# Peptides against a protein of PDB entry 5EIB: the designs that were tried, part 72

Target 1, 366 residues: chain A of PDB entry 5EIB
Amino acid sequence: VDLEPGTMDSVRSGPFGQIFRPDNFVFGQSGAGNNWAKGHYTEGAELVDSVLDVVRKESESCDCLQGFQLTHSLGGGTGSGMGTLLISKIREEYPDRIMNTFSVMPSPKVSDTVVEPYNATLSVHQLVENTDETYCIDNEALYDICFRTLKLTTPTYGDLNHLVSATMSGVTTCLRFPGQLNADLRKLAVNMVPFPRLHFFMPGFAPLTSRGSQQYRALTVPELTQQMFDSKNMMAACDPRHGRYLTVAAIFRGRMSMKEVDEQMLNVQNKNSSYFVEWIPNNVKTAVCDIPPRGLKMSATFIGNSTAIQELFKRISEQFTAMFRRKAFLHWYTGEGMDEMEFTEAESNMNDLVSEYQQYQDATAD
Target 2, 366 residues: chain A of PDB entry 5EIB as posed
Amino acid sequence: VDLEPGTMDSVRSGPFGQIFRPDNFVFGQSGAGNNWAKGHYTEGAELVDSVLDVVRKESESCDCLQGFQLTHSLGGGTGSGMGTLLISKIREEYPDRIMNTFSVMPSPKVSDTVVEPYNATLSVHQLVENTDETYSIDNEALYDICFRTLKLTTPTYGDLNHLVSATMSGVTTCLRFPGQLNADLRKLAVNMVPFPRLHFFMPGFAPLTSRGSQQYRALTVPELTQQMFDSKNMMAACDPRHGRYLTVAAIFRGRMSMKEVDEQMLNVQNKNSSYFVEWIPNNVKTAVCDIPPRGLKMSATFIGNSTAIQELFKRISEQFTAMFRRKAFLHWYTGEGMDEMEFTEAESNMNDLVSEYQQYQDATAD

## One batch from the design tools (peptide; aimed at target 1 H125 Q126 G337)

Design b2_p24_4_s3 (made by RFdiffusion4, then SolubleMPNN; from b2_p24_4, 11 letters changed)
Fold by OpenDDE base, seed 2:
Structure b2_p24_4_s3 (fold): chain B 366 residues (1-366), chain A 24 residues (1-24)
Amino acid sequence: as target 1 above (366 residues)
Amino acid sequence: SREEFLKKEREKVEKALAYRESLK
């Protein structure tokens, strides 16, 4: 789905364009112009019913519909505005299904789009209320990984999207291969989300590899485990050492010893015990899938629900506040029929979320 | 509640659409 036809044509002409049904390409003509209000209230609102018709058709073809997975950018008007509108509409029609998102967080290091803090804040407000599970994929973190870890002098969107695709493949492993931990979206939510509003995950991946680097260093299980818990391997720009893990899932892929994995996972928890909440017992879950990702002998994917994720929301909030105090570009949103009060409501809810994470970070076992 | 939230969101979308139509 896109409000711009050119993006859809690029997907159709791409190497994987043929895996999608032609009828499942829904697109607008005018775009959102990086405006959340155009995506949510005008251009997106005119298109959303056509998207829902496709969603219904595909849902009816499912023998066992678990839920929905949305991949979207929170910086752009379509992904942010129309994406969150679509989430609301799907949630109304399918209230008993899981809403899962891969939400790409904007970064000033990657985009010069000045209104991204508005789009992100307005989107986070919607995600807090209407999603069950949200993977936070932060362009700040992706850029830093490409530049610092992968030694790319000028990271491209292709480089960032490679990390996104590897991460998405990793976190969905248990859904795609039978008999695994978190084999369905609901079970994942039960294991990962102890409090309904605190459903924002920091994903991580090891080994980190660029598309051009054919030199896959074969990592050992200890090295994978260490890298997976390293802050430099997180796809969200927060340091886990500044918070506490509420819950963790680790997904190993490849031919390895389950015993060795369990030993290394126990060792990393014991070494990092101060970075876990003590009042959630058995809050680390481990899965092993014998099938490695393409081109790798083994990998590990991390899913963390950490109170450190508040650093990401604080960054967005600070950027938002700096713009909103100046009333910068507000007329672009209000001109689409949006109320200025929606900005303050969204900011307030995001600040409440930050406060909730801090409360649980500071909580002790009674 | 979620139901109240979704109701308010519907009302906002309807209001915005009506506003847009009034500008045509």
Scores: peptide ipSAE 0.539, ipTM 0.935, DockQ to the pose 0.807
OpenDDE base, seeds 1, 3, 4, 5: peptide ipSAE 0.532, 0.505, 0.538, 0.518; ipTM 0.932, 0.926, 0.934, 0.929

Design b2_p24_4_s4 (made by RFdiffusion4, then SolubleMPNN; from b2_p24_4, 16 letters changed)
Fold by OpenDDE base, seed 1:
Structure b2_p24_4_s4 (fold): chain B 366 residues (1-366), chain A 24 residues (1-24)
Amino acid sequence: as target 1 above (366 residues)
Amino acid sequence: MRKEILEKEKERVEKALKYVESLK
């Protein structure tokens, strides 16, 4: 789905274009112009019914519909505005199904789009209310991984998207392969989301290695376990050491010893015990799939629900506030029928979310 | 049983990947 045809043409002409049904390409002509309000109230609102028709058709064709997975950016107008509109409409029609998102957070290191803080804040407001699970994929973190860890001098969107794809493949492993922990979206939510609003995850992937070092690196369970808990491997630009894990899931892939995995997972929890809440028992879940990702002997994917995720929202909020206090660019949103009040509501809700994370960070076992 | 299911799933994934490669 896109409000611009060119993106769909790029997907169709791409190496994977044929995996999608032609009739499932729904696109507009005008685009959103990086404006959330265009995506949500005007251009996106005109297209949303056509998307919903496809969603219904595909849903009816499912043997067992678990829920929906949306991949979108929060910085752009289509992914943010139309994406959140679509989430709202799907939630209304399928209130008992899980809404899962892969939400790409904007970064000024990656994009020069000035209004991204507005689009992101307005999107987060919708995601707080209408999603059950949101993987926060932060372009800031992806850039830093590419630059610092992968030693890419000039990271491209291709490099960032490679990390995204590896992460998405990792977190969906349990959904795609039978007999895994968290084998459905609802079980994942039950294990990962102790409080309804606190459903924003920091994903991580291991191994992350520079091209020059790949040939010389032995992949071991201890190394994977250490790396996936390293703050530098988080796909969200927050430091887990500045918060506490509410819940964690680790998904190992490849031929490895379950015993070794369990031992290493116990060791890393014990080493990092100060970074877990004490009042959620058994808050770390581990899965092992014998099928490695393509091109790797083994991998580990991390899913963290951490109060440190507030750092990501604080960053967006600070950028939002700096613009909004000056009423900068607001006329582009109000001109699409949006009220200025919705900005203040979105800001408030995101700040409330930050406060909730902080409260649970500071909470002790009674 | 679990191992056999995983091997079948591996074969399915490998077949799917080969199919996607054949589209290139």
Scores: peptide ipSAE 0.000, ipTM 0.288, DockQ to the pose 0.013
OpenDDE base, seeds 2, 3, 4, 5: peptide ipSAE 0.000, 0.000, 0.000, 0.016; ipTM 0.299, 0.249, 0.239, 0.367; seed 5 fails the geometry check

Design b2_p24_5 (made by RFdiffusion4)
Pose (drawn by RFdiffusion4):
Structure b2_p24_5 (pose): chain A 366 residues (1-366), chain P 24 residues (1-24)
Amino acid sequence: as target 2 above (366 residues)
Amino acid sequence: PTHRMTFHHKTPLPFAGEILPFHT
């Protein structure tokens, strides 16, 4: 789905571009120009019922639908504006299904548009209310990993998307292969989301590799465990050691000692017990899958529900406030008939989300 | 304004883990 028609061509000309159902391409003529109001209201509304028809059709041909997963950026107009409209319409029509999103957060290091904080805040507001699980993919973190760790002086979207694809593969492994833990979206959600609004996850993986060089060696289980908890291996630009984990899901892929995995996971939990909330006993679940990802014999994927993710929302909020106080470009949004109070409503909701993460960060079992 | 943001709020799921009594 895109308001921009040129997106259809690039996907089709891609390696697996012909495998998609031709009828499932739903596109507009213009597209939103980084205007969330255009995406949602104006233009996305024009296009949205066509998308829902396709969604309804895919759903009626499902033996037992688990739910939906949406990939989109929060910084633009279509993936952000229309994407959250689609989520709200799907929530109305399929209220009992899990909604899961892979949402990429904007960063000034990657994109040169100062309205992106507007678009992201209006979107975060929708996701807080309407999604069950959201993987926070931070362009800030992706750029820093490429620039500082992978030593790519000029990271491209291809460089960033290599990190995203490795992460998306890892976090959906329990859904795609037989296993006991978090095997479906709802079970994953009941294990990861103690409070409904706090459903933004920090993904990480190990080893971090630059695409096309080179290999190995394969990591030891200790090396995997330590790296997947490392702040430098997170896809969200937050220091996990600045907050506390409410829940964690760890996924080890490849051939390895299940006993050694158990010992290392127990090791990181009790050496660093102060970083795991004490009022959620046994809050770290571990899954092993025998099939490694491509190019690797061993890998680990980390999914964290950490109070430290408030740093991501504080950064967006600060940029949003800096722009919104000067009312810059606000007429671009209200020109599409959007209420200015929706900006204030979204800002307040996001700041409320930050306060809630801090409340549980300081909470004690006493 | 001619438009408003619409929400069809999610239904809270029961948490599978145990939550000990705590103070915030």

Design b2_p24_5_s1 (made by RFdiffusion4, then SolubleMPNN; from b2_p24_5, 11 letters changed)
Fold by OpenDDE base, seed 2:
Structure b2_p24_5_s1 (fold): chain B 366 residues (1-366), chain A 24 residues (1-24)
Amino acid sequence: as target 1 above (366 residues)
Amino acid sequence: AKYKMEYHPRKPLPFAGEILPFTA
């Protein structure tokens, strides 16, 4: 789905364009112009019914519909505005299905789009209410991983998107292979989301190794575990050491000892016990799939529900507030039929979410 | 300083191995 035709042509002409049904390409002509309101109330609203018809058709073709997965950007008008409109409409029609998202968070270091804080804040407001699971993928964190860890001198969106795709493959492992922990979206939500609003995850992938160091790196369970819990390996620009993990899932792939995995997972929890909440028993889940990713002997994918994610929302809120107080570009949104009150409500809900994360960070076992 | 992000087609990430594209 896009509000621009050129993106659909790029996907269709790509190496995997043929895996999608031609009738499942739904697109507009005008684009959203990086405006959430165009995505949500005008251009996107004109297209949404056509998308919902496709969603219904695909849902009816499922033997067992677990839920929906959206991949979108929160900085751009289509992914943010139309993406959240779709989430809302799908939630209305399928209230008992899991809504899962891969949400790319904007960073002022990576993008020149001045209105990204508005698009992100308005999107987060919708995601808080209408998703069950949201993987927070920060372009800044991805860039830093590419530059610092992978030693890419000039990271590209292609490099970032490849990192995202590896992570998406990792987190969906349990859904794609039988007999795994978190074998369905609902079980993942039950294991990862102790409180309904606190459903924002920090993903990570291991091994990440620079080309120059590949020959010197052994792929071992200890090294995967150590890298997966490293703050520098988080794909959200938050430091887990500034918060507490509510829940963690680790998905190991490849032929390895379950005993060694359990030992290393216990060791990393014990070494980092101060960074876990004590009042959620068994809050770390480990899965092992014997099938490695292609080209890797083994991997680990991290999913963290951490109160440190509030750093991401605080960053967006600060940028939002600095623009909104000046009414900067607000007329671009109000001109599409938005009220200024919706901005205030979205800011409030995101600040409430931050406050909830802080409350659970500071909570002690009674 | 803002990072200059350029769009380029997907290239293999320097993992300890290559992420091969999903063959359907």
Scores: peptide ipSAE 0.019, ipTM 0.433, DockQ to the pose 0.017
OpenDDE base, seeds 1, 3, 4, 5: peptide ipSAE 0.008, 0.000, 0.010, 0.000; ipTM 0.309, 0.355, 0.402, 0.341; seeds 1, 3, 4 fail the geometry check

Design b2_p24_5_s2 (made by RFdiffusion4, then SolubleMPNN; from b2_p24_5, 13 letters changed)
Fold by OpenDDE base, seed 5:
Structure b2_p24_5_s2 (fold): chain B 366 residues (1-366), chain A 24 residues (1-24)
Amino acid sequence: as target 1 above (366 residues)
Amino acid sequence: AKYKMEFFPRKPLPFSGTILPFTA
């Protein structure tokens, strides 16, 4: 789905364009112009029913509908505005199904789009209420991984999107292959989300190896385990050492010793025990899938529900507040039928979310 | 009139087609 035809033409002409049904390409003509309100109330609202008709058709064709997965950006008007409109409409029609998102967070390192803080804040407000699981994929963290870890001097959207694709492949492993852990979206939510509003995840993927060091790196379970818990490996721009893990899932792929995985996962928990809440017993879950990803002997994917995710929301909130206090560009949103009240509600809800994460960070065992 | 917001440029991050070392 897109509000611009040129994006859809790029997908159709791409290496994988043929995997999608032609009838499932729904697109507008006008675009959102990086405006959340255009995506949510005007251009996106004109297109949403046509998307819902496709969603219904595909849902009815499912042998067992678990839920929905949305991939979108929070900086742009289509992904943010229309994406959150779609989430709301799907939630209204399918209230018993899991809503999962891969939400790409904006970064001033990657984009000069001045209104991204508005689009992100308005989107987070919708995601807090209408999603069950949200993978926070931060363009800042992706850029830093590409530059610092992968040693790419000039990261591209291709490089960032490759990290995103590896992560998405990793977190969906248990859905696509036989396994005991998180075999469905609901079971993932039950294991990962102790409190309904606290459903924002820090993803990570290992191994991440620079081209220059690839030949010298052994792929071992200890190295995968160490890298996936490294703060520099988080695909959200948060330091897990500044918070506490509520829950963790680790998804190993490839032929490896289950005993070695269990030993390394126990060792990393013991070494980092101060970074876990003590009042959630057995809050680290591990899965092993014998099928490695393409081109690797083994990998590990990390999913962290950490109170450190508040650093991401604080960054967005600070940028939002600096603009909103000046009413900068606000007329472009109000001109699409938004009230200033919706901005203040979105800011408040995001600040409440930050406060909730802080409360559970500071909570002790009773 | 459907208001069109002003174009705010993004930093040039073109698609490179670069395969990262951890994926083939």
Scores: peptide ipSAE 0.013, ipTM 0.404, DockQ to the pose 0.020
OpenDDE base, seeds 1, 2, 3, 4: peptide ipSAE 0.045, 0.011, 0.000, 0.007; ipTM 0.471, 0.387, 0.298, 0.410; seeds 1, 4 fail the geometry check

Design b2_p24_5_s3 (made by RFdiffusion4, then SolubleMPNN; from b2_p24_5, 14 letters changed)
Fold by OpenDDE base, seed 5:
Structure b2_p24_5_s3 (fold): chain B 366 residues (1-366), chain A 24 residues (1-24)
Amino acid sequence: as target 1 above (366 residues)
Amino acid sequence: AKYKMEYFPRKPLPFSGTILPFTA
């Protein structure tokens, strides 16, 4: 789905364009112009019913519909505005199904789109209420991983999107291979989301190795485990050491010793015990899939529900507040039928979410 | 073609087809 035909033409002509049904390409002509309100109330609202017709058709064709997965950007108008409109409409029609998102967070290092803080804040407000699981894929963190860890002097969207694809492949491993932990979206939610509003995940992928160091790095279970829990490996720009893990899932892939995995996962929990809440028992889950990803002997994917995710929301909130106090570009949103009150409600809900994460960070066992 | 109006400046990163070394 896109509000721009040229994006869909690029996907259709791409190396994987043939995996999608032609009738499932739904697109507009006008675009959102990086305006959330155009995506949500005008251009996106004109297109949403045609998307819902496709969603219904595909849902009816499922042997066992678990839920929905949306991949979108929160900085742009289409992914943010129309994406959250779709989430709302799907939630209204399928209230008993899991809503999962891969939400790409904006960064000034990646884009100079001045209104990204508005689009992100308005989107987070919708995601808090209408999603069950959200993977926070932060362009800030992706850029920093590319530059610092992968030693890419000039990161590209190709480089960032490759990290995104590796992470998405990793977190969906249990859904794609039978007999794994978190074999369905509902089990993932039960294991990862102790509190309904606290459903924002810090993903990570290992191994991440620069081209210059690749020949010197051994792929071992200890090395994968160490890298997954490294603050520099988080796909959200948060330091886990500034918060506490509510829940963690680790998905190992490849032929490895289950005993060695269990030993390393126990060791990393013990070494980092101060960064876990003590009042959620058995809050670390581990899965091992014998099938490695393409091109690797082994990998590990990390999913963290951490109170440190508040650092991401604080960053967006600070940027939002600095613009909103000046009413900068606000008339472009109000001109699409939005009220200034909706900005204030979105800001408030995001600040409430930050406060909730802080409360559970400071909570002790009774 | 409906005129596409971008109201807000953006400076995207360049695109490359570079495959990262960890997913070769």
Scores: peptide ipSAE 0.029, ipTM 0.466, DockQ to the pose 0.019
OpenDDE base, seeds 1, 2, 3, 4: peptide ipSAE 0.017, 0.017, 0.025, 0.008; ipTM 0.512, 0.426, 0.559, 0.484; seed 2 fails the geometry check

Design b2_p24_5_s4 (made by RFdiffusion4, then SolubleMPNN; from b2_p24_5, 11 letters changed)
Fold by OpenDDE base, seed 5:
Structure b2_p24_5_s4 (fold): chain B 366 residues (1-366), chain A 24 residues (1-24)
Amino acid sequence: as target 1 above (366 residues)
Amino acid sequence: ATHKMEYHKRKPLPFSGTILPFTA
């Protein structure tokens, strides 16, 4: 789905364009112009029913519909505005199905789009209420991984999107291969989301190796485990050491000893015990899939529900507040039928979410 | 009148098909 035809043509002509049904390409003509309100109330609202018809048709063709997965950007107008409209409409029609998102968070390091903090804040407000699971994929963290860890002097969207694809492949491993932990979206939610509003995940992928060090790196379970819990390996721009893990899932892929995985996962929990809440028993889950990803002997994917994710929301909130106090570009949103009150409600709900994460960070076992 | 919000054109990161070294 897109509000711009040129993006759809790029997907269709891409190396995987043929995996999608032609009738499942739904697109507009005008685009959202990086405006959430155009995506949510005008251009996106004109297109949403035609998308829902496709969603309904695909849902009816499923033997067992677990839920929906949306991949979108929160900085743009289409991914943010129309994406959250679609989430709302799908939730209305399928209230008992899991809503999962891969939400790409905006960063000034990656984009110069001045209104990204508005689009992100308005989107987060919708995601808090209408999703069950959200993978926070932060363009700031992706850029920093590319530059610092991978030693790419000039990170590209190709490099960032490659990290996104590796992460998406990793977190969906249990859904794609039988006999795994979190074999369905509902079981993932039960294991990862102890509190309904606190469903924003910090993903990570290992191994991440620079081209210059690739020949010197052994792929071992200890090295994967150590890198997966490293703050520099998180695909959300927050430090897990500034918060506490509510829940963790680790998905190992490749032929490895389950005993060695269990030993290393116990060791990393013990080493980082101060960064876990003590009042959630068995809050670390581990899965091992014998099938490695393409081109690797082994990998590990991390999913963290951490109170440190509040750093990401604080960053967006600070940027939002600095613009909103000046009413900068506000007339572009109000001109599409938005009220200024909706900005204040979205800001408030995001600040409440930050406060909830802080409360559970500071909570002790009674 | 389609108000083309003339957003300052993103200086998009260059798009390259660079395969990261951790995936073949």
Scores: peptide ipSAE 0.029, ipTM 0.528, DockQ to the pose 0.019
OpenDDE base, seeds 1, 2, 3, 4: peptide ipSAE 0.015, 0.009, 0.008, 0.028; ipTM 0.501, 0.481, 0.390, 0.571; seeds 2, 3, 4 fail the geometry check

Design b2_p24_6 (made by RFdiffusion4)
Amino acid sequence: AAAAAAKRARAERLRAERERLRAE
Pose (drawn by RFdiffusion4):
Structure b2_p24_6 (pose): chain A 366 residues (1-366), chain P 24 residues (1-24)
Amino acid sequence: as target 2 above (366 residues)
Amino acid sequence: XXXXXXKRARAERLRAERERLRAE
C-alpha cells in the first residue's frame, strides 16, 4: 500500500516482486508529501476502503486468523498517517485480533525533514491506543550501528534495512517454526505486555554484521548472550542499563548446547538482577530454534520490554515541542481539516507514556 | 472552496468515528 504510485514499480522489479498477489497492490496517484494529515484524513481516507476490501478478502480465506502485522515509518505521511488509519479501521472490524507493528522511528541523522517529529508523535498517539505490540525500530540506532560499529562512513537505506531484515527475521522465528514459547502473537503479547499501553519493544540481535563481509567465526553461547544484551546491539537508541526490564524474550538460533544456553541466561539474570524488575518473577523467557539465519551457524535475537525506551519517546517529544511551540508548518496540517487540539492530545498522551515507564522503573516490591 | 469544504467534512467524520470507537 502507498499513496505514491512509483512504489508499486520498485517492489515489482525487486527479486521476489512477482510473488505477491497482483490484486493486493493498492496505490494512489499522488501521496502525502510527509503530511500525516494528508495520509490519514485526506488522501488515506480516499484510498483506505480499497485497502480494507483486500484485507477482508485475505481474512475470509483464513482458517483461523491470528492477527495483523504492519510495516511502516512513523516519520512520513503515508506509512504514518494512512498506516495508523488502517490500524484504527482494522481494530473496528477485527476487534479481537492482535495488531502488531514494525514501526521505524525518524532521526535527524537519516532524514532531512523537520516535520517528522510531528508525524511520529501523531502516530505514536495512535499506536499507544490501538496496537498490541510495536517493535520500535530506530533509524537513530540503525545509523549509529552502521556508522560507528560497522564503520560505514556513508550509510544507505540498504545498509540500515540489512539490520532491519535480520531483526524482523529473528523476532518472528517463534511464529514461523514449531516450538513451545511465544508460538503465536497472543501468547507472545501475554508474556511481554504487563500493562496495555507499555507495548513498545526494544529489539536486538547478535552478531551484528555488515552485508557482504565476512563471516565468522561463529560465536560461543556466552558471546551470543552478552552481545544480545549489549546496548550497542539494540535497534532502538536507548541504553537498557538506564532503565529496567519488565519482560524479555530471547531467541537462540542454530545448533548449540541447550544446557549452556540455560546456564548463560541464568547467569546474565542474577549478575545483573537489579536490571530486571523484581515484581515480575521469571520475566525472561528463552527459546531455541535449530535453523540458523542465512550466512550464520549461530545467532541470537533479543526482544525487550524495558523502561529505558522512554528515552526514545523523550527525544521525539523534545523535537515535537521545539517545533510545536513555534507553530511551524502547522497550517499544512490544519489545511487538511485536522484539529490543532489533536497535536496537543497526541503530545500529552506520549508524555503520559513516558511518565508511566518512569513510574514502573522506580516501583519496588517492598 | 468546495475542495476545502470536502476536506473539512472528511476530517470531521473521521474524528467522530474515532470518538465512537474509543467509546466501545

Design b2_p24_6_s1 (made by RFdiffusion4, then SolubleMPNN; from b2_p24_6, 13 letters changed)
Fold by OpenDDE base, seed 1:
Structure b2_p24_6_s1 (fold): chain B 366 residues (1-366), chain A 24 residues (1-24)
Amino acid sequence: as target 1 above (366 residues)
Amino acid sequence: MAEKEAKEKRAKEIREEERRLRAR
């Protein structure tokens, strides 16, 4: 789904365009112009019913509908505004189904779009209320991984999207292969979300290796485990050492010893015990899938529910506040019928979320 | 004026629907 036709044409003409049904391409004509309010109240609101018709049709064809997965950018107008409208509409129609998102967080290192903090804040407000699980994929972190870890001098959107794709493939492994831990979206939510509002995940993927070193690197379970828990390997721009893990899931792929995985997972938990809450028992879950990713012998995917994720929201909030205090660009949003109070409500709810994470970070076992 | 009022009305309807959803 996009409000811009050209994006859909690029997908159709791409190497994987044939995997999608032609009738499932829904697109607008005018775009959202990087405006959340256009996505949510005008252009997107005109298109949403046609998207819902497709969603209904596909949902009715499912033998067992678990829920929905949305991939969207929070910096743009379509992914942010129309995406959150669509989430709201789907949640209304399917209240008992899991709403899962892959939400790409904006970064000024990646995009020059000045209104991204507005779009992100307004989106986070919706995601807090209407999603069950949100993978925070931060363009800040992706850029830093590409530059520092992958040794890419000029990271491209292609390089960032490769990391996104690897991560998405990793976190969905248990959904795609039978007999795994977290084999359904509901079970993932039960294992990962101890508190309903605290459903924002920090994903990570290992191995992350520069092209020049890939040929010489042995992939071992200890190395995957160590890299997966490294702060530099997180797809969200927060340091887990500045917070505490509420819950963790690790998904290993490839032919490896379950015993070795369990030993390494225990070792990494013990080494990092100060970065876990002690009052949530059995808060680390591990899965092993014998089927490796394409082109790798083995991989590990990390899902962390950490109170350190507040650093990401604080970054967005600071950028938001700096613009909103100046009333910068507000007329672009209010011109689409948005109320200025919605900015304040969204800011407040995101700050409440930050405060909730901090509360659980500071909580001790009674 | 009429277009802006129509947009404001539509936005209000969407917000009211979303608020009702959150109250469930």
Scores: peptide ipSAE 0.651, ipTM 0.953, DockQ to the pose 0.867
OpenDDE base, seeds 2, 3, 4, 5: peptide ipSAE 0.641, 0.613, 0.647, 0.636; ipTM 0.952, 0.947, 0.953, 0.950

